# Ledger of designs, part 53: peptides against a protein of PDB entry 4GMN

Target 1, 375 residues: chain A of PDB entry 4GMN
Amino acid sequence: RYANITLLALVTLASIGTDFQETLVKGNQGSRESPISAADEEWNGFDDADGDAMDVDQKSSSGEDQEEDYEEIDVKEDDEDDDDDSITSEMQADMERVVGADGTDDGDLEDLPTLRELIQTAVPQLIRLSNLPIDSDESLTIQSHALSALNNISWTISCLEFANGENANIHNAWYPTAKKIWRKTILPILEADSADLKLATQVTSLAWAVARVLHGETPTDGNPHRKFISLYHSSKQQAGGNSNSIEEPEDPFQGLGVKCIGVVGSLAHDPAPIEVNREVGVFLVTLLRQSNNVPPAEIVEALNQLFDIYGDEELACDKEVFWKDGFLKHLEEFLPKMRTLTKGIDKRTQPELRTRADEALLNLGRFVQYKKKHA

## One batch from the design tools (peptide; aimed at target 1 T18 N151 L160)

Design b2_p21_1_s3 (made by RFdiffusion4, then SolubleMPNN; from b2_p21_1, 14 letters changed)
Fold by OpenDDE base, seed 4:
Structure b2_p21_1_s3 (fold): chain B 375 residues (1-375), chain A 21 residues (1-21)
Amino acid sequence: as target 1 above (375 residues)
Amino acid sequence: MTSFPYQPPSSLKVVMEKILS
C-alpha cells in the first residue's frame, strides 16, 4: 500500500514536471513557432553589422512531375480529445504567469504557488528518496522514479530563459535547490561507481539539466567532469562488446554519450576552473578529431557545447584554453568533415538529427569566421 | 514533441486512469 502510494506520488510529480514543460512550450509557441529545443540557442554571433550576404545561386535542377495519384483514404482521425485534465487550474495559472511575464517583472515566487511547492516541498523529498539505501527492488524502483521526477522538474526549469535577469525569482529559488540536487543526489550516485547503465543514464540526464542552470558554478568537488568523461568512454566500450546493447534510444539525442557531453560542456562554462575547462575542451575537440567513430548526435552536441563555452572572447578560457591549445585549427579542419557528416544524414529517416546537424554546421562556419576575425 | 532526455514513464497515463476511474 505505502509503496504504491509513493510510486504514484513520484509518477505524478514526474508528470507535473512534464506538463509544465508542455505548457511552457505551448505558451512559447504562441510567440515563436519553434519548440524551445535544447538546441534553439542559435549561436547568435556578436552583432557585427557587415551584411555581405554572398548570394549562393543554387541552380534548381528541374526533376520531372511523376503524378502518382494516391487515393485519399479518409481516415477519420477520431479527435480523442485526451483532455489530460492533470493540469491543475493553479498550475496552468502559474505557467501562464511564467510565459506571460515579460522579463521585467521580478515577480515574487509567492505569485507561483505550484512552482514554489515543487521547488521548496517536493524536490527536497525527492532528494531524500533518491538517497535511500538500496536494499530491495522496491527501493531501487523508488530511487529510479525519484530521479525521473527530479530530472523532469530540473529540465523544465532549465528551459526557462534566465538571460538578462529574466525569471530571476525562479532562478534564485532554484539555484540553491539545484546545488542541493548536485551535492546530495548526483555526487553520491557518481561516487558509488555503479555498473548500472540505467542508473548512470538517469543521473547523467539529471546532472545535465542541473548543470544547464548552474554552468561553471556547479560544485567541482571530486572532479565530476572526469567521472562523466570516464562514463562516456565506458559506455562506448560496453556498446561495442555486448550485443545486449541497451537499444540505443530511437532518439539519437537521448543517448548516454550525448548526455555526458552535455554535462561536461555545461560544467566547463565560466567561472569553471581553467583546468576543468581545458580537460573538457580537449575532450570535446578530441571527439571532433575522432568523428568517423562518433555518432552524429554526439558531434552536434559537442559542437554546440564548444560554441557556448568559447563564444565570449572576454572570458579567461578563450585566451588560456581556446587560443593557447589551438582549438581554432581543429574546428577549421573539422568543417569539411562536418559537411560530409551532415550530408550523410537522411532527411526522411532522421529529420531532427539532420536539422540540428545543418544548424551546427552553419554555426561552425560562423564561429570559425568570428574567431578568425578576433585572432 | 520536445525530446526531453528522459520521457516520463508512460505508466503515468495508466496510473492517472486508475485514480480517476
Scores: peptide ipSAE 0.027, ipTM 0.510, DockQ to the pose 0.086
OpenDDE base, seeds 1, 2, 3, 5: peptide ipSAE 0.006, 0.023, 0.021, 0.023; ipTM 0.400, 0.560, 0.551, 0.507; seeds 1, 2 fail the geometry check

Design b2_p21_1_s4 (made by RFdiffusion4, then SolubleMPNN; from b2_p21_1, 12 letters changed)
Fold by OpenDDE base, seed 2:
Structure b2_p21_1_s4 (fold): chain B 375 residues (1-375), chain A 21 residues (1-21)
Amino acid sequence: as target 1 above (375 residues)
Amino acid sequence: MTVHPYQEDSSLKVVLEKILS
């Protein structure tokens, strides 16, 4: 019984993760009510009461209808066997409770039995499996699968809103488990110094998901931010030398470089040690300065991380790092480069990358203006 | 958008089958 609930919980958190991705992808097309990841919110600045709304008159130029006769490629509907990954009614009810938890009902984890079993029963076993001695190809396969499962769970949970005390019950249940994943799964793999870029990509994805909830409260033991920065640089050196293209994932945001940036950015948030914040901030700003040799997706992620880390002027890192290390100048000098980079992305071939680059460019302009006003 | 690096991997099913065995 518990095992089937755990299986089901994991499949559905996997499916919630997929459906949430699909709903984020679909919801970015239509429904404002999909939980926009906080990273897709236009950085509106802090509400300074002087709302001079610059009316950017987007003149709709009516471009003419060129009917390009796209031949109907008869994509045979291969009957993909509907592996009935049927979200059970219990899991759908748990999802509806998580989404519909208006912040008044501190619904005890008693009301989220599936999520409870996932966190309390499944995740500890996945941590155990990810730590098996690698003595066979089977053990390596088990580790890979355990990491993928932990990744999917951790990402799904990281998509819940925890700001302002929302989902506090889930946060409180997840937080010690997230720290356990970090200490028992992520750190040992990072310390093993494996040349396996697949394993490095999996552990970095998991690390990002975990760090999106723990932020600056992520354990700093062994300076993991330096390991991810080193991994970033090592991955770039390997891609340049061996023409064995590790197939860069077709999605530019799934690249190891982006994931490394996401991890170190998340690790640098308050209350991270100022030295950790500084090392990460300098790394991110250095990517912008070297942008001619950096993939556009990594630039977008580096910008978003810089906005999230240094958005709040009340944080110690604003005074001690952002202003002291002169980051504003580097961001301002990067604005014209970002405009050129963004315009160079083809909207037809890379629509998502273009959209996210347009947003990051807009936010960079606003952020620079905000920081200049508060200088 | 932190692109959720969800990979549709039957991995979870395989791991759970091994937890349950």
Scores: peptide ipSAE 0.024, ipTM 0.588, DockQ to the pose 0.087
OpenDDE base, seeds 1, 3, 4, 5: peptide ipSAE 0.014, 0.023, 0.019, 0.024; ipTM 0.509, 0.582, 0.544, 0.582

Design b2_p21_2 (made by RFdiffusion4)
Pose (drawn by RFdiffusion4):
Structure b2_p21_2 (pose): chain A 285 residues (1-30, 108-237, 251-375), chain P 21 residues (1-21)
Amino acid sequence: RYANITLLALVTLASIGTDFQETLVKGNQGDLEDLPTLRELIQTAVPQLIRLSNLPIDSDESLTIQSHALSALNNISWTISCLEFANGENANIHNAWYPTAKKIWRKTILPILEADSADLKLATQVTSLAWAVARVLHGETPTDGNPHRKFISLYHSSKQDPFQGLGVKCIGVVGSLAHDPAPIEVNREVGVFLVTLLRQSNNVPPAEIVEALNQLFDIYGDEELACDKEVFWKDGFLKHLEEFLPKMRTLTKGIDKRTQPELRTRADEALLNLGRFVQYKKKHA
Amino acid sequence: TAKQRKAAYRLMAKEIEERLA
């Protein structure tokens, strides 16, 4: 039963996690009662995956169960975070997911992040899931073990397809949990790290530059948020952004449109947004 | 996974464009 009974069930639940994304797309070309697949994924499939993710690991075989359990959590969490939840959008699905997303963070991402050592493959798996969960949580994400510090250290240390880089994952997840209404100091650290990435953009992979710019735009684009005054202005983020604008233009043109297109067109949008961003705030004390 | 990330990127780009608009 082993090869069939356990591993097969996980790989299939993970595939179900992947393919539900196509239901969302196709469903558009035409209390989760209308979405039983999603309802069952959250209420039934996910609680067992959190359990499996937790348990040792005493043996290599259970090392694989944990990995597969993390793969399924990852796929589901990613697909769900592909929904618009800004404003009142998709509120039914948001309430069904948010508490569970908190659980996944507390019971799965956090204990694994507690024991620093040793894997890169596993360190990559947890960051990918944490990034997916934080996309929905948006600074409401728990601040307990000061996880942003750990993901920040994971970025620099793991320094030794452009958008699949682990570094891009570290930027995204730390950037997502630093949105309002996060602890203003947690935001200060994450914002400082994201800006420092630009000041020292001399050796940062272009994809990590694009993610850092998108995370910053996503965080400090609202003057009503305490962190816009408490951090963005108090620490003069504006100067580094104005200084980075020329540096950003050359690196963008340094990207072969023909090899490969996506990064180029994505970086064009970031410089475009970077310019518009330097203006909007320039207009605000 | 790459498709999921691409879709997530598009959502983020739309939100940023809306805010700047």

Design b2_p21_2_s2 (made by RFdiffusion4, then SolubleMPNN; from b2_p21_2, 16 letters changed)
Fold by OpenDDE base, seed 4:
Structure b2_p21_2_s2 (fold): chain B 375 residues (1-375), chain A 21 residues (1-21)
Amino acid sequence: as target 1 above (375 residues)
Amino acid sequence: MKELERRARDLRLKRINRKLE
């Protein structure tokens, strides 16, 4: 009885964490429908002028118009009013306030009661449930659902903009809770060294979501970046031994390798210790050097992490790591490989991966040019 | 879970693009 109620509550909290993001996205779309006049700043494409005039002949074959009478399948829009009663009017009102609020510098969520209740009441219970002794399949199920709920909430919050003091009230309220998730949920599970790849994937996803907000202010106790690098390597060794049975996740970006890269990249941001930044930077650059044996999605994520970490020349890591360890040379040498890799991705079978690879290739070119100007 | 991470990737790419322009 208690377990079923707990499971239902955890599923509900995981749903709420997802629905909260959907409401944030809808609210951000509604506020942008101010009529931005179509300033047709026509991005003048590359004038590749090379005019090779191959004159391929117009053979006019007059194939007959078979009017295939497409029977208009009168799809009755059954307006199933799926009263998705999942989004409370209070959650919607909180999301509208998050989108419209000038950030207050205080950690007060007085005007955001649903978000306050999630952070201050629900998350502490989820941390407790995720850190229970595992003594049964039931306790393992509870842990998995608690991690799922924490993941969804943490990812949702990590989608907020916190740069330039935006959403400072939410950031200040979340920051101590995020550190608590890290210390009380993530670190204990990582230290338990379980061979459970599912649990490792869940905790790594949660760690990435948390680290996307905390960045280099993530607690460095016990060198967590090295644990995630070790987990990355261990996951590759397990996948290489059992050729048959690890179904590659349908989404290549859901792989444990991508998640590990995402975590360690986030941990290496300022104000991370230079030694932590260096170890992560060397790891990421090493993936690019070994790209022939690395999944394309991991390469895309590694590039994006490198751009985020080293995209600011004012940071100590630019001088002490990026330039000192010669990262520019490795990025420049990787450009031809990235072009080949990106072109090798089938747009029909892997459209997202191709789009992300095209974007990462473009950004790699821009980043190399940027760094060469600031050398 | 999957959708949350996808949206977070989309938001990140928009940040990277704005930083490199």
Scores: peptide ipSAE 0.130, ipTM 0.805, DockQ to the pose 0.813
OpenDDE base, seeds 1, 2, 3, 5: peptide ipSAE 0.029, 0.124, 0.124, 0.132; ipTM 0.739, 0.801, 0.800, 0.803; seeds 1, 5 fail the geometry check

Design b2_p21_2_s3 (made by RFdiffusion4, then SolubleMPNN; from b2_p21_2, 15 letters changed)
Fold by OpenDDE base, seed 4:
Parts: sequence; structure tokens; C-alpha cells
Structure b2_p21_2_s3 (fold): chain B 375 residues (1-375), chain A 21 residues (1-21)
Amino acid sequence: as target 1 above (375 residues)
Amino acid sequence: MLELERRARELRLKRINEKLS
């Protein structure tokens, strides 16, 4: 009984986190539709073209009888109106405010009651539930659902714009909570060194969402970047040995390898320690050098992380790592390989992967030009 | 998620273009 109520509450919190994400996506689409004036394109009616009548006649045959009494099985279409109207009017109003909020200076979540309750009330309970002693299959299930809910909430928040002081109230409320998730949920699970790839994938997804907000301010205790690099390598060794279909996620960007790259890339941003930045930068550049054995989605993510980490010449990591360790040369040498890789992706079977690879290739060319201009 | 990733990619492209200008 208590287990089922806890599971239902965790599923509900995970749903709420998803519904917020969907509402954010819908709200961001609506703000870009400037009303293009509906020019009155007069719907010209289809003309009733002509009626030729041809006659063809033929005949005949007769055959017989049998009245088999097919009982009408009245298949009641149970219209399960899944009125999954899970989006409360309060959630919608909060998300509309988050999408529409020009910088209101009040660092309080007073105007965002649902988001406030998620951050202040729900997340601390989810952290507690994710960090319970694992002593049963029930406790594993609770941990998985708590991690799922934390993941959905953290991803949703990580998708808000925080540049130029946008959503500063949400950032300020989330930042200490994100650090708590990192220290109380992510680090303990990473330290337990579990062979559970499902748990590792959940924690890595959550770690990426959290690190997308904290960046180089993510706690460096226990060198978590090395743990994610190790997890990346371990995941490749396991995939290479058993031809048993670990169903590669249908989305190549949902793979554990991509998630590991996303985490370590995010951890390497300023103000990360230069040693952390260097180890991550070397890892990412090494993936490009070994690109023949690396999935295209991981190459795309590794490039994106390199652009984000080293996109600013004013940062200490640009001088002390990018230039000092000769990363430009490796990016230049990779440019022809990236062209070949991108051209090898079928647009019909993998349209998203192709689009993201075309973008990453374009950005790689531009990034190399930028770095040459500022050398 | 895809739309928010698209926005992040657009912002990355914008930043790289601004640095090239």
C-alpha cells in the first residue's frame, strides 16, 4: 500500500516534469509566430467538370444459399478518453510566465507557485528517495522513479534561458538545489560504482541536466569528470562484447556515450579548474582523432561541447588548454573526416542525426576560422 | 527536448558567428 502510493506520487512528479517541458516547448513556439497577416487567399472552388456516361453492360450468374447467422459481437469501443489533462491551469500559468517573463527583478518564486513547490518541496523528497539504502527490488524501483522525476524537472529547468539575467529568480532558486542533487544523489551513486547500466544511464542523464545549469561551478569533489569518462569507456567495452541487443535507443542522441560527453563537456566550462578542463578537452579531442570507431551522435556532441568550452578567447582555458595543447590542429585535421562522416549519414533514415551533423560541420568550419583569426 | 536543443544549437551558431564578425 505505502509503496504503491509512493510510486504513484513519483510517477505523477515525473509526469508533471514532462508536462512542464511540453508547455515550455509550446510556449516558445507561440512566441515566434508573429501573426503573419492571413492574406485572404480566396479558396477558389473546384470546377464541376463534365460527365461522360459510358455504358458497359455485362451479365449474369446466380449462385446460392447459406444464411450463416453471424452473431454481432457488439465490440464496445471503450473510448478511454485518457483525459490526461495533467497540465493544471496553475502549471500552465507558471510556464506562460516563465516563457513571457522579461526580467522582473524579484528573486522570489512568488509568481511561480507550482515551480516553487517543485523546487522547494518535491525535489528535497526526491533527493531523499533517490538516496535510500537499496535493500529490495521495491527500493530500486523507488530510486529509479525518483531519478526519473529529478531528471525531468532538472532537464526542464536546464532548458530555460539564464543568459543576460533571464529567469534569474528561477536560476537563483534552482542553483542551490542543483548542487544538492549533485552532492546527495549523483555523487553517491557514482561512488557506489554499480554495474547497473540502467542506473548509470539515469544518473548520467540527471548529471547532464544539472551540469547544464551549474557548468564549471559543479562541485569537483572526487573528480566526477573522470568517473563519467570511465563510464564512457566502460559502456563501449560492454557494447563491443555482447552482441545481445542492448537496444541502442532509437534516438542516437539518447545513448549513454552522448550523455557522458554532455556531462563532462558541461563540467569543463569556466570556472572549472584548468586541470579538469584539460582532461575533458583531451578526452573530447581524442574522440575526434578516433572518430572511425565513434558513433556520429557522439562526435556531434563532442564538437558542440568543444565549441561551447573554447568559444571565448577571454577565458583562461583558451590560453592554458586550447592553444597550449594545440587543439586547433586537431580540429583542422578532423574537418575533412567530419565532411565524410556527415555525407555518410542517410537523410531519409536518420534526418535528425544528419541535420545535427550538418550543423556541427558548419560550426566546425566557422570555429576553426574564428580561432585562426584570434590566434 | 528537441526544440530546446534546437534553440541551444541556434544560440551556439549565433555565438560563433558573432566571434567571426
Scores: peptide ipSAE 0.215, ipTM 0.858, DockQ to the pose 0.312
OpenDDE base, seeds 1, 2, 3, 5: peptide ipSAE 0.202, 0.184, 0.192, 0.219; ipTM 0.851, 0.839, 0.846, 0.863; seeds 2, 5 fail the geometry check

Design b2_p21_2_s4 (made by RFdiffusion4, then SolubleMPNN; from b2_p21_2, 16 letters changed)
Fold by OpenDDE base, seed 3:
Structure b2_p21_2_s4 (fold): chain B 375 residues (1-375), chain A 21 residues (1-21)
Amino acid sequence: as target 1 above (375 residues)
Amino acid sequence: MRELERRARELRLKRIQRKLE
């Protein structure tokens, strides 16, 4: 009974985190529907390309009338109680406020009571549950659900805009909690060195969500970037050996390799220590050099991280790492390989991967031009 | 997730483009 209630509460908190994300997405769309006036862009014409007539023949086969008596299976509409995981009216109201709020600088969430309770009351309990001694299958299940809830909450918050002082109140409230998740949940699990790839994937997803907010201010204790680089390499060694390995997630961007790249990339942003930035930068550039053996989604993520890390010439990492370690040359040499890789992705079977690869290729060309202009 | 990722990609595209102008 208590276990089921705890599991239900954890599932509900995980759902709340996803629904909060969906509502953030919807609220951000509603503000952009300024009515684009239907300006009359003339539909320029149907060019007449030729009608070659291939005649393929009529064969008429007259297959017989078997009246199979379809017994009307009276499908009782079991009223599945749609557990309307409806975003509570309070969560929707909090979300509407987050989308509309001019950033008041006070880290007070007085106007966001549901988000306040989520950060101040729920997350500290989830951190505790994720750190319980694993002594049973029940404790492992509780840890997994607590990590899922922390992941969903952290991802949702990481999707808020914090640039230019936007959502400063939420950032200021989340920042100490994000550091606590890192130190109390992520680091202990990474230090336990578990062979459990599911747990490793969960903690790496959570680490990416947390690091997307903390960036280079993520605690550097124990060199966590090296642990995620090690995890990246270990995950590749396991996938290469047994064809019975864990079903690769249907979404190429949900793979453990992509998540590891996302974490280490986020950790390397200013104001990260230059040596952390260098080790991550060298790792990312090395993936591009070894691209023949790297999944396209990981290449796309590695490029995106390189653009975000080294996109500012005023940062110390530009001079001390990007230029000093000759990264521009490696990016230029990768351009023709990226064109080939992107063209090799089928638009019909992998439309998202192709779109993201086309974007990354476009950005790579522009980024190389930018860096040459500012050399 | 996908829409927020799309927005982040669009912002990256615009950021890199503005640095070429």
Scores: peptide ipSAE 0.269, ipTM 0.886, DockQ to the pose 0.308
OpenDDE base, seeds 1, 2, 4, 5: peptide ipSAE 0.268, 0.269, 0.266, 0.266; ipTM 0.886, 0.889, 0.887, 0.887; seeds 2, 5 fail the geometry check

Design b2_p21_3 (made by RFdiffusion4)
Pose (drawn by RFdiffusion4):
Structure b2_p21_3 (pose): chain A 285 residues (1-30, 108-237, 251-375), chain P 21 residues (1-21)
Amino acid sequence: RYANITLLALVTLASIGTDFQETLVKGNQGDLEDLPTLRELIQTAVPQLIRLSNLPIDSDESLTIQSHALSALNNISWTISCLEFANGENANIHNAWYPTAKKIWRKTILPILEADSADLKLATQVTSLAWAVARVLHGETPTDGNPHRKFISLYHSSKQDPFQGLGVKCIGVVGSLAHDPAPIEVNREVGVFLVTLLRQSNNVPPAEIVEALNQLFDIYGDEELACDKEVFWKDGFLKHLEEFLPKMRTLTKGIDKRTQPELRTRADEALLNLGRFVQYKKKHA
Amino acid sequence: SFAEEVRKQNVEHAREEKIPS
């Protein structure tokens, strides 16, 4: 039963996690009662995956169970985070998911992040999931072991398809949990790291530049948020952004539209947004 | 707002991108 009974179940649950994304797209061309697949995924499939993710690991075989369990959690969390939840959008699905997303973080991502050592493959798996969960949580994400510090250290140390880089994952997840209403100091650290990435953009892969710019735009674009005054202005983030604008233009033109297109068009949008961003705040004390 | 526009763009891009491994 081993090869069939356990591994097959996980790989299939993970595929179900992937393919539900197509239901969302196709459904558009035409209490989760209307979405039983999603309802079952959250209420039934996910609790067992959190369990499996937790347990040793005493043996290599259970090393694979954990990995597969993390793959399914990742695929589900990612697909769910592909929904618009800003404003009142998709509120029914948000309430069904948010507590579970907190559980995945506390019970799965955090204990694994507690024991630093040793894997890169596994370190990559947890960051991917944590990025997916934090895209929904948005600074409501738990601040316990000061996880942003660990993901920040993971970025620099793992320095030794452009958008699949682990570094991009570290930027995204730390950037997502630093949105309001996060602890203002947690925001200061993450914001400082994201801006430092620009000041020292001399050797940062272009995709990581685009993610850092998107994360910053996403965080400090609202003057009513305490962190816009408490960090963005208090630490003068504006100067580095104005200084980075010329540096950003050359690196964008340094990207071969023909090899490969996506990064180029994506970077064009970031410089465009970067310019618009430097104006809006320039207009605000 | 501007932040909301960026969030919507991020969702659109995430829909286009491969699921992270």

Design b2_p21_3_s1 (made by RFdiffusion4, then SolubleMPNN; from b2_p21_3, 13 letters changed)
Fold by OpenDDE base, seed 2:
Structure b2_p21_3_s1 (fold): chain B 375 residues (1-375), chain A 21 residues (1-21)
Amino acid sequence: as target 1 above (375 residues)
Amino acid sequence: SFQEEIRRKRIEELRKRPRPQ
């Protein structure tokens, strides 16, 4: 009884974290739709006049009307209005405020009561549930659902813009909670060294969401970047040996390898220790050098992480790692390989992977030119 | 920075969260 209520509450919190996401995405898209003035380019109809009237007089052969009684399958449009009634009017109002609020620097989420309750009330309970001793299949299920809820919430918050002091109130409220998730949920699971790839995928997804906000301020205790690099390599070794390939998620960007790259890339941002940055940078550049055996989605993520980490020439990692370790040469040498890789992705079967690869290729060319200009 | 000067902003950073597990 209590377990079922707890599971239902966890599923509901995971749903809320999703719906909050969709509403944030819609709100942020509305601000970017500058009306593309539909320039009425008058499509001057080509008057191709020459309708040659081929008068093909084909005879009326009276073939028997087999009235195949097409049973009108009354496709009841079950308009399952999945009125996903999960978006409370309060959540929608909080979303409208997040999009419209001039960021009052006060970490008081007074104007965001639903988000405040989620961060202050729900997340601390989810952290406790994720850190329960696993003594039963029920405890494992509770942990999994608590991790899913924490993942969805953390991902939701990680897609807010925090650059230039935007959403500073939300950032300031989330930041201590994100560090608590890292120390109380992520690190203990990583230290347990579980062979459970499902659990590893869940914790790595959560770690990426948390690290997308904390960046180089993520706690370095126990060298977590090395654990995620080790997890990356171990996941590749297991996929090669047992034909019980945990079905690579249909979405190539949901793979454990992509998630590991996303985590370690985020951990390597300034003000990360320069040795952490170097170890991650070398890992990412090594993936590009070994690209023949690396999934395209992991290459796309690795490139994007390299652009994020080394895009600022004022940072210590630019001089001490990027230039010192000769990363520009490796990126330039990778350009022709990336062109081949991107062209090899079928637009029909993998349209998104192709789009993201085309973008990463474009940015790689731009990045190489940028770094040459700022050398 | 590269991000400010010439990087095409990841249009998709908003889109591809890990789907709700």
Scores: peptide ipSAE 0.225, ipTM 0.806, DockQ to the pose 0.446
OpenDDE base, seeds 1, 3, 4, 5: peptide ipSAE 0.186, 0.217, 0.202, 0.223; ipTM 0.782, 0.799, 0.785, 0.803; seed 4 fails the geometry check

Design b2_p21_3_s2 (made by RFdiffusion4, then SolubleMPNN; from b2_p21_3, 12 letters changed)
Fold by OpenDDE base, seed 4:
Structure b2_p21_3_s2 (fold): chain B 375 residues (1-375), chain A 21 residues (1-21)
Amino acid sequence: as target 1 above (375 residues)
Amino acid sequence: SFRDEIRRQQVARLRERPRPQ
C-alpha cells in the first residue's frame, strides 16, 4: 500500500518533469523555426510481473440460501470525467511563464510556485529516496523511479537558457539543489561500483543533466570524470562479449557511451581543474582518433563537447590543453573521416543521427577555421 | 568565443537536445 502510493507519486513527478520539458520544447519551437523533433520516448510501461496466483483450494462450506432481496441501488456511474489533466492550471501557468521568459521577466521564483515546490520540496525527497539502502526489489524500484524523476526534472531545467543572466532566479534556486543531487545521489552510486548497467545508465543520465548546469563547478571530489571514463570503457567491453547485449536503445543518443561523453565533457568546462580538462580532452580526442570503432552518436557528442570546452580562447584550457596538446591537428585530421562517417548514415533510417552528424561536421569545419584564425 | 562566432554567422546553434527518460 505505501509502496504503491510512493511509486505513483514518483511516476507523477517523472511525468510532470516530462510534460514540463515537452512544453518547453514546444514553446522554444514556436520562437525558433527549426523543428526539434520530439521523439516520442514511449513510456516503458510497468511490466506486470505475472504473479502466479496459487490456487488455494479452500473447501465448500454449504451456507444456507438466505434470499436477501438486495434492492438494485442504481449506482449512477457519475462519469467523473477524470480529466486527469496531469498538468494543473498552476503548472501550466508556470510553464508558460518559463517558456515566455524572454530574459525580460526578472520574475522571482516566488512567481513560479510549482517550479519552486518541485525544486525545494519534491527534489529533496527524491534525493532521499534515491539514497535508500537497497535491501529489496521494492527499494531498488523506488531508487530507479526516484532517479528517473530526478533525471527528468534535471534535464528540463538544463534546457533553460542561463546565458547572459537569463532565468537567473531558476538558476540560483537550482544550483544548490543540483550540487546536492551530485553529492547525495550521483557520487554515492558511482562509489558503490555496481555492476548494474541499468542503474549506471540512469545515474549517468542524471549526472549529465546536472553537469549541464554546474559545468566545471561540479564537485571534483573523488575524480568523477575518471569514474565516467572508466564506465565508458567498461560498457564497451561488455557490449563486445555477450550476444545478450542490453538492447542498444533505439535512439543512438540514449546510449551509455553518449551519456558518459556528455557528463565528462560538461565536467571539463571552466572553471574545472586543468588536469580534469586535460584528461577529458585527451579522452575525447582519442575517441576521434579511434573513430572506426566508435558509434557515430558518440562521435557527434564528443565533437560538440570539444567545441564547447575549447570554444573560448580566453580560457586557461585553450593555451594549457588545446594548443599545448595539439588538439587542432587531431580535429583537422578527423575532418575527412567525419565526412565519410556522416555520408555513411542513411537519412531515411536514421534521420536524427544524420542531421546531428551533418551539423557536427559543419561545426567541425568552422571550429578548425576559427581556431586557425585565433591561433 | 566560437559560440559568438557561430551566433554572428546566423548558423545553427549547438543544439544540445537532452531527453528525459
Scores: peptide ipSAE 0.288, ipTM 0.806, DockQ to the pose 0.295
OpenDDE base, seeds 1, 2, 3, 5: peptide ipSAE 0.280, 0.292, 0.281, 0.278; ipTM 0.810, 0.804, 0.805, 0.787; seed 2 fails the geometry check

